# Peptides against a protein of PDB entry 8YVU, part 88

Target 1, 39 residues: chain A of PDB entry 8YVU
Amino acid sequence: PQLCYILDAILFLYGIVLTLLYCRLKIQVRKAAITSYEK
Target 2, 160 residues: chain B of PDB entry 8YVU
Amino acid sequence: TWLTVLKKEQEFLGVTQILTAMICLCFGTVVCSVLDISHIEGDIFSSFKAGYPFWGAIFFSISGMLSIISERRNATYLVRGSLGANTASSIAGGTGITILIINLKKSLAYIHIHSCQKFFETKCFMASFSTEIVVMMLFLTILGLGSAVSLTICGAGEEL

## One batch from the design tools (peptide; made by RFdiffusion4, then SolubleMPNN)

Design b2_p16_2_s3 (from b2_p16_2, 11 letters changed)
Fold by OpenDDE base, seed 3:
Structure b2_p16_2_s3 (fold): chain B 39 residues (1-39), chain C 160 residues (1-160), chain D 39 residues (1-39), chain A 16 residues (1-16)
Amino acid sequence: as target 1 above (39 residues)
Amino acid sequence: as target 2 above (160 residues)
Amino acid sequence: as target 1 above (39 residues)
Amino acid sequence: LYIEALLKSIQRILSL
């Protein structure tokens, strides 16, 4: 049970990191789309 | 194309593979340091007795390092070396998964046979701990295998 | 303890889904960058 | 040295 909680913590951290990366990438896509529209 | 995506993510996959290997090695070392596996009756820790966390971690580490070096130097001779190492690591990962599944089955069977109602009994605790460690190692091995296979496909695409 | 394993499964699935979404978004960024370079 | 190389790799991935 304690190891399960450790795994949960690792997976949770991984999920947070991926979410942040996804948000950053989404912002980059939006910026690229805006730049492409202005050209 | 899928190959172009894999090529651009090769470094990430290599780093992930090395990290997975290091985590596996750390877990193996910690388990060996805390538990005297040799004195544990039965095959509950069969994967550890076989030394899988150690040799598996070494194979994954070498494969990941070679993949990163191959990407960084962009040399044809390194591409073949990386492909060979990734293929070997993929085979090692598959073997490791098989060993871990067998260990998991034995651990689950042990828990079932002994009807472990009292978690604090030494045998039941060891079986539960083994099961949890094996599950964690299985997830890490699957991640490592996925990275190694992806790198192998990328390397094969570069040779074509 | 069983709830922990359920949480692990949910977090694992979430991680896979986020990875797939990240890959799709990365492909979109690449396509946007190529389109911006051709203009 | 190895950790620094890993950090640089992670930074490159984050910058992409």
Scores: peptide ipSAE 0.476, ipTM 0.800, DockQ to the pose 0.015
Fold by OpenDDE base, seed 5:
Structure b2_p16_2_s3 (fold): chain B 39 residues (1-39), chain C 160 residues (1-160), chain D 39 residues (1-39), chain A 16 residues (1-16)
Amino acid sequence: as target 1 above (39 residues)
Amino acid sequence: as target 2 above (160 residues)
Amino acid sequence: as target 1 above (39 residues)
Amino acid sequence: LYIEALLKSIQRILSL
């Protein structure tokens, strides 16, 4: 049971990090699209 | 900018907030249906006795709905209303997390005091189940708070 | 203990979905960058 | 309304 809770914590942290990275990457896509439209 | 990304994710965050709220409500309803919390002595179910799954879910649902409506209609009054609702939901989420942490500590203390080596004892089973439900509720509350804070930042950025 | 395993399964699925979405988004960013460089 | 919002959100995620 303790291992399960540790796994939950790791997976939760991983989910948060991936969400932040996804948001950053989405910003980059939008910046690239704006730059392409201004050219 | 981070604000621009959050603005475009506002609807997604709102949907996530509503979904989280619905899951919290479902868990609360299931726990109330399976366990007669009124007959359980002690502070193990203090968060449930306070009705947190219900009012917390309502606040998060309202915040998410207002966020989605604000994004769709793009009206200034709706943006302000959504910001207010998201701020209120963030405060409610923070309070809920605090209550759940206190409940978790009490539940863990109960398990330690009774030396619950025998999982089949009714009291130990209930304490363990309560701890698991509280952890699930804590996780959902953290997700809801994260969405509400993100929506609040988006709304604040639109007012500036 | 069963609830912990259910949570692990949900978090694991969420992590996989986010990873796939992140990979797709990363490919899109790269394609956009290449298209911007060719102009 | 909730299902439609969810479906629209999923479609936006998939279209990106």
Scores: peptide ipSAE 0.479, ipTM 0.802, DockQ to the pose 0.015
Fold by OpenDDE base, seed 1:
Structure b2_p16_2_s3 (fold): chain B 39 residues (1-39), chain C 160 residues (1-160), chain D 39 residues (1-39), chain A 16 residues (1-16)
Amino acid sequence: as target 1 above (39 residues)
Amino acid sequence: as target 2 above (160 residues)
Amino acid sequence: as target 1 above (39 residues)
Amino acid sequence: LYIEALLKSIQRILSL
């Protein structure tokens, strides 16, 4: 049972990190789209 | 740029907030249906006794709905209303987290005092179940707070 | 303990969905980079 | 209405 709680914590942290990475990547895509439109 | 991204995702964040609120309500109703919290001795269910799943879910739902409506209509008065609701929801979320942490500490202390190695004791089972529910509610509250804060930042950025 | 496993399943599913979205976004970034290089 | 909004949001995410 303790291992399950540890797994939950790891998965939660992983979810947060992935969300942040996704947001950063989305910002990069948007910046790339804006720069392509100015050209 | 960051504010623009948040604005584009405002509807998604609002939907996520509403969903989180609905899940919190579902958990609250399940706990109320399975357990008579009023007859449970101790503060193991203090968060439920305070009605947090109910009022917290309502605040999150209202905040999410207002955010979605504000984004769709793009009216200045709705933006202010959404910002106010999101701010209130963020405060409610923070308070909820605090209550849940206190409840979790009490539940853990109870488990420690009774040395609940034997799952067969009804009291130990109830304490364990309470702890699990509180942890789940804590995670949901953190998610709700994150969405509300994000929406608040988005709304604040629109007013600047 | 059983609730932990349910939470683990939900978090795992969420992680998979985020990973798929991240992969799609990464492909879009690559396509945008290729199109910007051809101009 | 909620399900429709959710579906629309998912579609928007997929189309982006």
Scores: peptide ipSAE 0.475, ipTM 0.800, DockQ to the pose 0.015
Fold by OpenDDE base, seed 2:
Structure b2_p16_2_s3 (fold): chain B 39 residues (1-39), chain C 160 residues (1-160), chain D 39 residues (1-39), chain A 16 residues (1-16)
Amino acid sequence: as target 1 above (39 residues)
Amino acid sequence: as target 2 above (160 residues)
Amino acid sequence: as target 1 above (39 residues)
Amino acid sequence: LYIEALLKSIQRILSL
């Protein structure tokens, strides 16, 4: 049971990091699309 | 810019693979140090008896290191070497998942046979602990396989 | 204890889905960058 | 040395 809680904490942290990276990538895609539309 | 982003992701995947390998080695070492698997009767630790945490961790570590070195040196020969290592790590990961699933089934069967309603029985505790460790190793192996496959796809894309 | 294992499974599935979405988004960024370079 | 390399890699990822 203690190992399960440790795994939950690691997976939760991993999920947060991936979400932040996804948001950053999405913002980059939007910036690239705007720059392409202005050309 | 795109190549730099890809390089950053390759480095991230390589680091993740090395980290996964290190965690697998740590778990294997801790289990071997705390539990004398040779004295435990039954097939509950079949994955550990097969030495999977050791060889699996080595394969993932080598693949991750080669991926990082390949990215740092930007040499075509290293990219091919990394692709080969990632492919080998993917095969090792698939084999490891199979072994871990078999071990998990045996552990669950053992828990069912002993009707482990009483957590305080030594046998039930060991079976539960084994199941938890096997599940953790399974998750780590799946993560390692995912990273190796991702690196393989990235490497194949660079060769085209 | 059973709730912990269920949480692990959900978090693991979430991690896989996020990884796939991140890969798709990355491919889209590549396609957008290539299209911008051809223009 | 290995830990320093890992930390440097993590810092590069975070600075990006």
Scores: peptide ipSAE 0.478, ipTM 0.811, DockQ to the pose 0.016; fails the geometry check

Design b2_p16_2_s4 (from b2_p16_2, 10 letters changed)
Fold by OpenDDE base, seed 4:
Structure b2_p16_2_s4 (fold): chain B 39 residues (1-39), chain C 160 residues (1-160), chain D 39 residues (1-39), chain A 16 residues (1-16)
Amino acid sequence: as target 1 above (39 residues)
Amino acid sequence: as target 2 above (160 residues)
Amino acid sequence: as target 1 above (39 residues)
Amino acid sequence: SYILAFEKNLKRIKSL
């Protein structure tokens, strides 16, 4: 049970990091699309 | 630039591989230190008996390090080296997943056969602990394999 | 303990989905960058 | 000021 909670914490942290990276990448894609449309 | 994004992703994936490898190594060492796996009846710890946490950790660590170095130096020879190492790590990860699945099946079968209702029985505790560790190792191995495959694809794309 | 394993499964699935979405988004960024370079 | 510090930290994390 304690190991399960540790795994949950690691997976949760990983999920947060991936979400932040995904959001950053999504913002970059949007900026690139806007820049491509203005040209 | 797209190259900068890819480079940043390679570093992240490399760090993820190293971290996964270190966690796997830590689990392997803890289990080997706390439990005398050699004297445990059955193949509940078959992945540990096969030494997977150790050699797998080494392969993932090497792959991750090479990926980081390749990204930092941006040299063609390092890209090939990283691609080779990531390919090897991907194969190792796939093998590790197979071993862990087999171990998990054996552990679950053991729990089922012994009708482990009494958690305080040493055998049932060991089987439950093994199952938890194997599941954790399986998740880590899948993460490591995913990172290694991603790095392999990135490296192959740079060679083309 | 059962709740912990369920949480692990959900977090793991979330991690896989995010990884796939990240890969797709990355491919889109690459295609957009190539198209912008050819123009 | 807190938002500016947060933006600055975010920019620093982006520049890394």
Scores: peptide ipSAE 0.283, ipTM 0.796, DockQ to the pose 0.012
Fold by OpenDDE base, seed 2:
Structure b2_p16_2_s4 (fold): chain B 39 residues (1-39), chain C 160 residues (1-160), chain D 39 residues (1-39), chain A 16 residues (1-16)
Amino acid sequence: as target 1 above (39 residues)
Amino acid sequence: as target 2 above (160 residues)
Amino acid sequence: as target 1 above (39 residues)
Amino acid sequence: SYILAFEKNLKRIKSL
C-alpha cells in the first residue's frame, strides 16, 4: 500500500513534466508554422 | 538548434535510464537486506532470485553512462558504442519484463491459493509486498526499456 | 488499496500516451524546420 | 551530485 502511493507520486510528477514539455513543443510547432506561412 | 535539443533529450533519456537502474538496484539491495529470500517459501520473489534487479541495473547504468558520455564528447566511436549498449539494454529490458511478469503471476497465484483474507498473516503480507515490489519494478523496467529504445532510434538516426 | 493500483494503471497509461504524442509532435517540428530551411 | 546534475538538466529542459 505505501509503495503504491510512492509510485502514484512518481507517475503523477512524470505526467506533469511530460504535459509541460508537450505544451512547449506545441507552442514551438505553432511558431514554426507561422514563420513558414509568412515566407 | 535542433541538434542541441536532440542532444539535451538524449542526455535526459540517458539520465532517466541511469535513474531507473539506480532505483532498481536500491529496491534489490533493500529487499535482499530486509528479507532472507532463501527462507521464503514459494517463488514469490523469483525475479529477485534470478538476480534481475542487479544485472538489469548494471546493464541500464552502463547504457545510460555510455549515452551521456557519447553526447558530451561527440566522438563517432562513442556514438557506435552507445548504440550497441542501448541495444543490449533494450534486450535486457525485454527479458526483465518477461521475468517480472512470471514473478507477478506466481505472487498472485500464491495469494489466491492461501486465500489471503487476513492481511496480517506473515505469508500473505510477504506475497502482497512481493506483488507491490514486482509491479514497481515492472513499471521501472518498462520506463528503462522505453528510454533505451528511444536512445537506440536516436543513435541509429545519427549513423544514417 | 485497490484504488491506488487503479490510479497507478491510469497514470501509467497516461504517461505512455503522452510520450507517444510528444514523439509525434517532435517529428512534426522537425519536418516543419526542414521545410522552412528549404524555402 | 548526480541528483543535482539531474535537476540541472531538468531545469535546462524546462528552459528550452
Scores: peptide ipSAE 0.426, ipTM 0.801, DockQ to the pose 0.016; fails the geometry check
Fold by OpenDDE base, seed 1:
Structure b2_p16_2_s4 (fold): chain B 39 residues (1-39), chain C 160 residues (1-160), chain D 39 residues (1-39), chain A 16 residues (1-16)
Amino acid sequence: as target 1 above (39 residues)
Amino acid sequence: as target 2 above (160 residues)
Amino acid sequence: as target 1 above (39 residues)
Amino acid sequence: SYILAFEKNLKRIKSL
């Protein structure tokens, strides 16, 4: 049971970090698309 | 186009928000149907007594629906409405997190005070169950808040 | 205890989906960078 | 129809 709660915390943290990284990467893709359109 | 990518993102975030809201509502309904919270002694279910699963789920559902509708109709008034709803949902989510943390602390304190070594005691079982539900609700609320904030940022970017 | 395992399953699934999305987005960024270099 | 819309949205999410 305690291991389950630890796993929940790790998976939750992982989910947050991945969401932030995904958002940053998405912004980068968007900037690249805008730069390609201006050329 | 950039607008098409943004629209797909808004729809995704809106769907995620609605899903989170529905799960929260389901948990609230299940807990209220299985447990007579009014007859349970203590503040173990303080978040449920405050009605957070219900009003929080409504705010998140409305915000998500408005975001999807705004994206589909591409009308300026709907964009503003979605921005307002997402802002309100973000505030509600923050308040909900606070309430859930307080409830979690009370539940953990209850478990500690009663020295719940015997899990089979009804009070200890209820406190443990409450703790698990509150943790799940907390995670869902954080996910909902993340989606609402993201939608708010997207909506603000469309108005500027 | 059972709810903890359900949460673990949901968070695990979410983590997998986000990882796949992140990988796809990373590949898109790489393709955009290559296309920009060939120009 | 709602399930189909949900599946389409899930597929769109996976295709992003």
Scores: peptide ipSAE 0.402, ipTM 0.799, DockQ to the pose 0.016; fails the geometry check
Fold by OpenDDE base, seed 5:
Structure b2_p16_2_s4 (fold): chain B 39 residues (1-39), chain C 160 residues (1-160), chain D 39 residues (1-39), chain A 16 residues (1-16)
Amino acid sequence: as target 1 above (39 residues)
Amino acid sequence: as target 2 above (160 residues)
Amino acid sequence: as target 1 above (39 residues)
Amino acid sequence: SYILAFEKNLKRIKSL
């Protein structure tokens, strides 16, 4: 049972990190699309 | 910009691999230190008996380190070395998953056969504990494999 | 304990989905970069 | 008690 909670914590942390990276990448794609549209 | 993004991703994947490897190694060492697996009846700890937490962790650690080093130095020889290491780690991960699935099935079967309603029986407790550990290791192995495969694809794309 | 395993499954699925989405986004960024370089 | 505290913290994190 305690091990399950440790796994949850690791997975949760991984999910947060991936979400942040995804958001950053999405923002970059949006910025690139906007700059491409202004040209 | 793209090269910098790829570089950051490789580093992240490499770190993930190393972390996964270290966690697997820690679990392996803890289980081996607390439990005398040799005296445990059945194949509940078959993955540990196979030494997967150790050799798998080593392969993933090496692969991750090589990926990070390759990214930092941007040398062709390091890229090839990282690609090879990641490929090896991917194979190791696949085999590890197979071993862990087999172990999990055996552990679950053991629990079912012994009708472990009495959680306080040492055998049932050990089987439950093994199942939990194997599930965690399986998850970590899948993460490691995913990172290794991703790095392999990235490395192969750079060589083309 | 059962809730922990359910959470693990959800987080695992979330991690896989995010990884796939991240890969797709990365491919899109690559395609956008290549098309920008050919212009 | 520690497990309960952890579960409570997890629930709080999920509610955010």
Scores: peptide ipSAE 0.387, ipTM 0.804, DockQ to the pose 0.030

Design b2_p16_3_s1 (from b2_p16_3, 9 letters changed)
Fold by OpenDDE base, seed 5:
Structure b2_p16_3_s1 (fold): chain B 39 residues (1-39), chain C 160 residues (1-160), chain D 39 residues (1-39), chain A 16 residues (1-16)
Amino acid sequence: as target 1 above (39 residues)
Amino acid sequence: as target 2 above (160 residues)
Amino acid sequence: as target 1 above (39 residues)
Amino acid sequence: LLLLELMVEELLKFLE
């Protein structure tokens, strides 16, 4: 049971980190698309 | 370019807030439907007795909706309103987290006092179930607070 | 304990979905970068 | 329901 809670915490942290990375990557894709459109 | 990205991020954060609020409401309604909180003795369900899942969810929903509307209409007045709503939601989220932590501590103390080795005892089961729900609500509240703070920072950055 | 396992399952699924989305975005960024380099 | 539909549409746009 305690291991389950620890796993929840790890998965939660992982989810937050992935969300941040996804946002950053999406921004990069958009910047690249805009740069390609201006050229 | 940056504004467009921030706009999309704001919409996503708003949707996340609304989703979090809906999940909190669902949990609240399920708990109210399955458990008769009025007959449960003690402070194990203090957060539910205070109605936090309901008003907290409403605040987060309003904050998310205002953020989406503000982003869509691109009006300065709406941006200020959204910023205010997000700030209020952040404060509400912080208060909710505090209440949930206190409730969690009380629940854990109750479990320790009763030495709940047998999960089949009704009181121990209820305490454990309450603790699990409180933990879930705590996680959702943290997510909501994070989104509200992020939206607040984005809104403040647009006003500067 | 059962709720903990359900939460773990949801978080795990969320993590997998985010990972897939991240991979797709990463591939898109790479393709955009290659296209920009060839122009 | 309309608000929920709007949220789902925005989520889909985010996933695109």
Scores: peptide ipSAE 0.482, ipTM 0.805, DockQ to the pose 0.023
Fold by OpenDDE base, seed 2:
Structure b2_p16_3_s1 (fold): chain B 39 residues (1-39), chain C 160 residues (1-160), chain D 39 residues (1-39), chain A 16 residues (1-16)
Amino acid sequence: as target 1 above (39 residues)
Amino acid sequence: as target 2 above (160 residues)
Amino acid sequence: as target 1 above (39 residues)
Amino acid sequence: LLLLELMVEELLKFLE
C-alpha cells in the first residue's frame, strides 16, 4: 500500500513534467509555423 | 536529417533502457536484502526466485550500452550487434512479463486463500508487498521491452 | 488498496501516451525547423 | 563512471 502511493506520486510528477514539456513544444511548433507563414 | 533524429532517439532509448535495467537491479537487490526470500513460504516471489531482476537487468543494460556505443562509433558491425542485442532484450522482456504475470497470479491466489482482511497479519503484509513489487517490476519490464522494440525497429530501418 | 493499483495503471498508461505524443511533437518541430532552414 | 556521466549529459541535452 505505501509503495503504491509512492509510485502514484512519482507517476503523477512525471505526468505533470511531460505535460509541461508538451505544452512548451506545442508553443514552439506554433511559433515556427507562424514564422514560416510570414516568409 | 531523419538519420540524425533516429540517432538521437536511439541514444535516448538506450539510456532509458540502461536506466530501467539499473532500477530493476536496484529493486531486486533491495528486495533480496530486506526479505529473506528463501525463508518465505510459497511461490509469491517466484520471479525473484527465478532471478529475473538480475538477468533481465543485465540483458537490458548490455543492450542499452551496445546501442549507445553503436551510435557513437557509427560502425556497421556495431549496428548489427546492437540490433541483435535489442532483439535478445525484447525476447527477454517478453519472458520476464510472462514470469511476472504468473507471479501475480500466485500472489493474488495467496491473498485470497488467507482471506487478507487484516492488513497487519505478517503473511498478508508480505503477500501485498510482493504483489506491489511484482507490479512495479512488470511496469519496468514493459518499459524496457518498449525501448528494446523501438531500438530494434530503428536498427532494422537503418539496415534497409 | 485496490484503488491505488487502478490509479497506478491509469497514470502509467497516461505517461506512455504522453511520451508518444511528445515524440510526435518533437518530430514535427524538427520537420518545421528543417523546412524553415531550406527556405 | 565516465560512460554514466556521458549518458547523464546526453539526457540533460535531450531534456533541454
Scores: peptide ipSAE 0.474, ipTM 0.804, DockQ to the pose 0.022
Fold by OpenDDE base, seed 4:
Structure b2_p16_3_s1 (fold): chain B 39 residues (1-39), chain C 160 residues (1-160), chain D 39 residues (1-39), chain A 16 residues (1-16)
Amino acid sequence: as target 1 above (39 residues)
Amino acid sequence: as target 2 above (160 residues)
Amino acid sequence: as target 1 above (39 residues)
Amino acid sequence: LLLLELMVEELLKFLE
């Protein structure tokens, strides 16, 4: 049970990191799209 | 550039593989240190007895490192090497998953047979712990395999 | 303990989904960059 | 150690 909670914590952290990375990437895509539209 | 994006992906995947490998190695080491797996009756720890956390971690680490190196140098020969390593790691990961699934089944069967209601019983505790570790290792192995396959596909795309 | 395992499964699935989304987004960024370069 | 350093650098770059 304790190990399960540790795993949950790790997975949760991983999920947060991935979410942040995804958000950053999404912002980049949006910026690229805007730049492409302006050209 | 598309090359930069691909490079970033490969590096990320490589780092992920290495990290996964390190975690697997750490878990394997901890389990081996805490539990005398060799003397445990049955095949509850078959994955550990087979040494999967160790060799699997090594393969994933090598694959990840090669992927990172290949990406950094951007050399054709390194791409081939990385592709080969990633393919090997993917195969190893698949084998590891199979072993872990078998181990998980055995662990679950063990828990079922002993009707482990008392967590404080040594056997039940060991079986539960084994199951938890195997599940964790399975997840990590799947992640590693996913990264290895992704890197393999990227490498194959570069060769074409 | 059962709840912990369920949480692990959910988090794992979330991680996989995020990874796939990240890959798709990256591909989109690549396509956008290529299109911008060709223009 | 060099490989580890490389990995750390890549990780940091990714976090950036």
Scores: peptide ipSAE 0.488, ipTM 0.819, DockQ to the pose 0.023; fails the geometry check
Fold by OpenDDE base, seed 3:
Structure b2_p16_3_s1 (fold): chain B 39 residues (1-39), chain C 160 residues (1-160), chain D 39 residues (1-39), chain A 16 residues (1-16)
Amino acid sequence: as target 1 above (39 residues)
Amino acid sequence: as target 2 above (160 residues)
Amino acid sequence: as target 1 above (39 residues)
Amino acid sequence: LLLLELMVEELLKFLE
């Protein structure tokens, strides 16, 4: 059971990191799209 | 441009595969160091007794390394070698998953047969620990197989 | 303990989905960058 | 170690 909780913690951290990266990429895509539209 | 994107994805998948292999190897080493698997009665650690963490990790590591090298050198012979290695790694991953599932079933059966209500009993604790380790190894193996299959598909696409 | 394993499964699936979405988004960013460079 | 460094570098590039 303790190992399960450790795995949960690792997966949760991984999920948070991926979410942050996804948000950053989404912002970059939006910025790139805006820049492309202004050109 | 499409090829460049695929190349970057392949490199990342290769790195992921190597990392997965290293984690599997580390888990295998830790389990072997902490537990006397040879003295454990039953097939609770059948996957470890079979040496799966070791040979599986080696296969995934070699596959990942070859994939990275193939992408960096962009040579036809390396591409073929990487494709072969990725295919072999995919087969190894599938076999590993099968072994882990069998081990998991045996571990669960052991827990049910012995009516493990108290986790402080040595046998029940070992069975629970084995189950948890097998589950973790199963997740890692699935990740490794996913990366290997992805690399194989990318390599096959380059050969076409 | 069983709930922990269920949580692990959910987090694992979430991680896979996020990874796929991240890959798709990365491809979109690259396509946007290429389009911006060609303009 | 060099291979590991290269792998880490590629991972970082992928994360950026």
Scores: peptide ipSAE 0.482, ipTM 0.804, DockQ to the pose 0.023

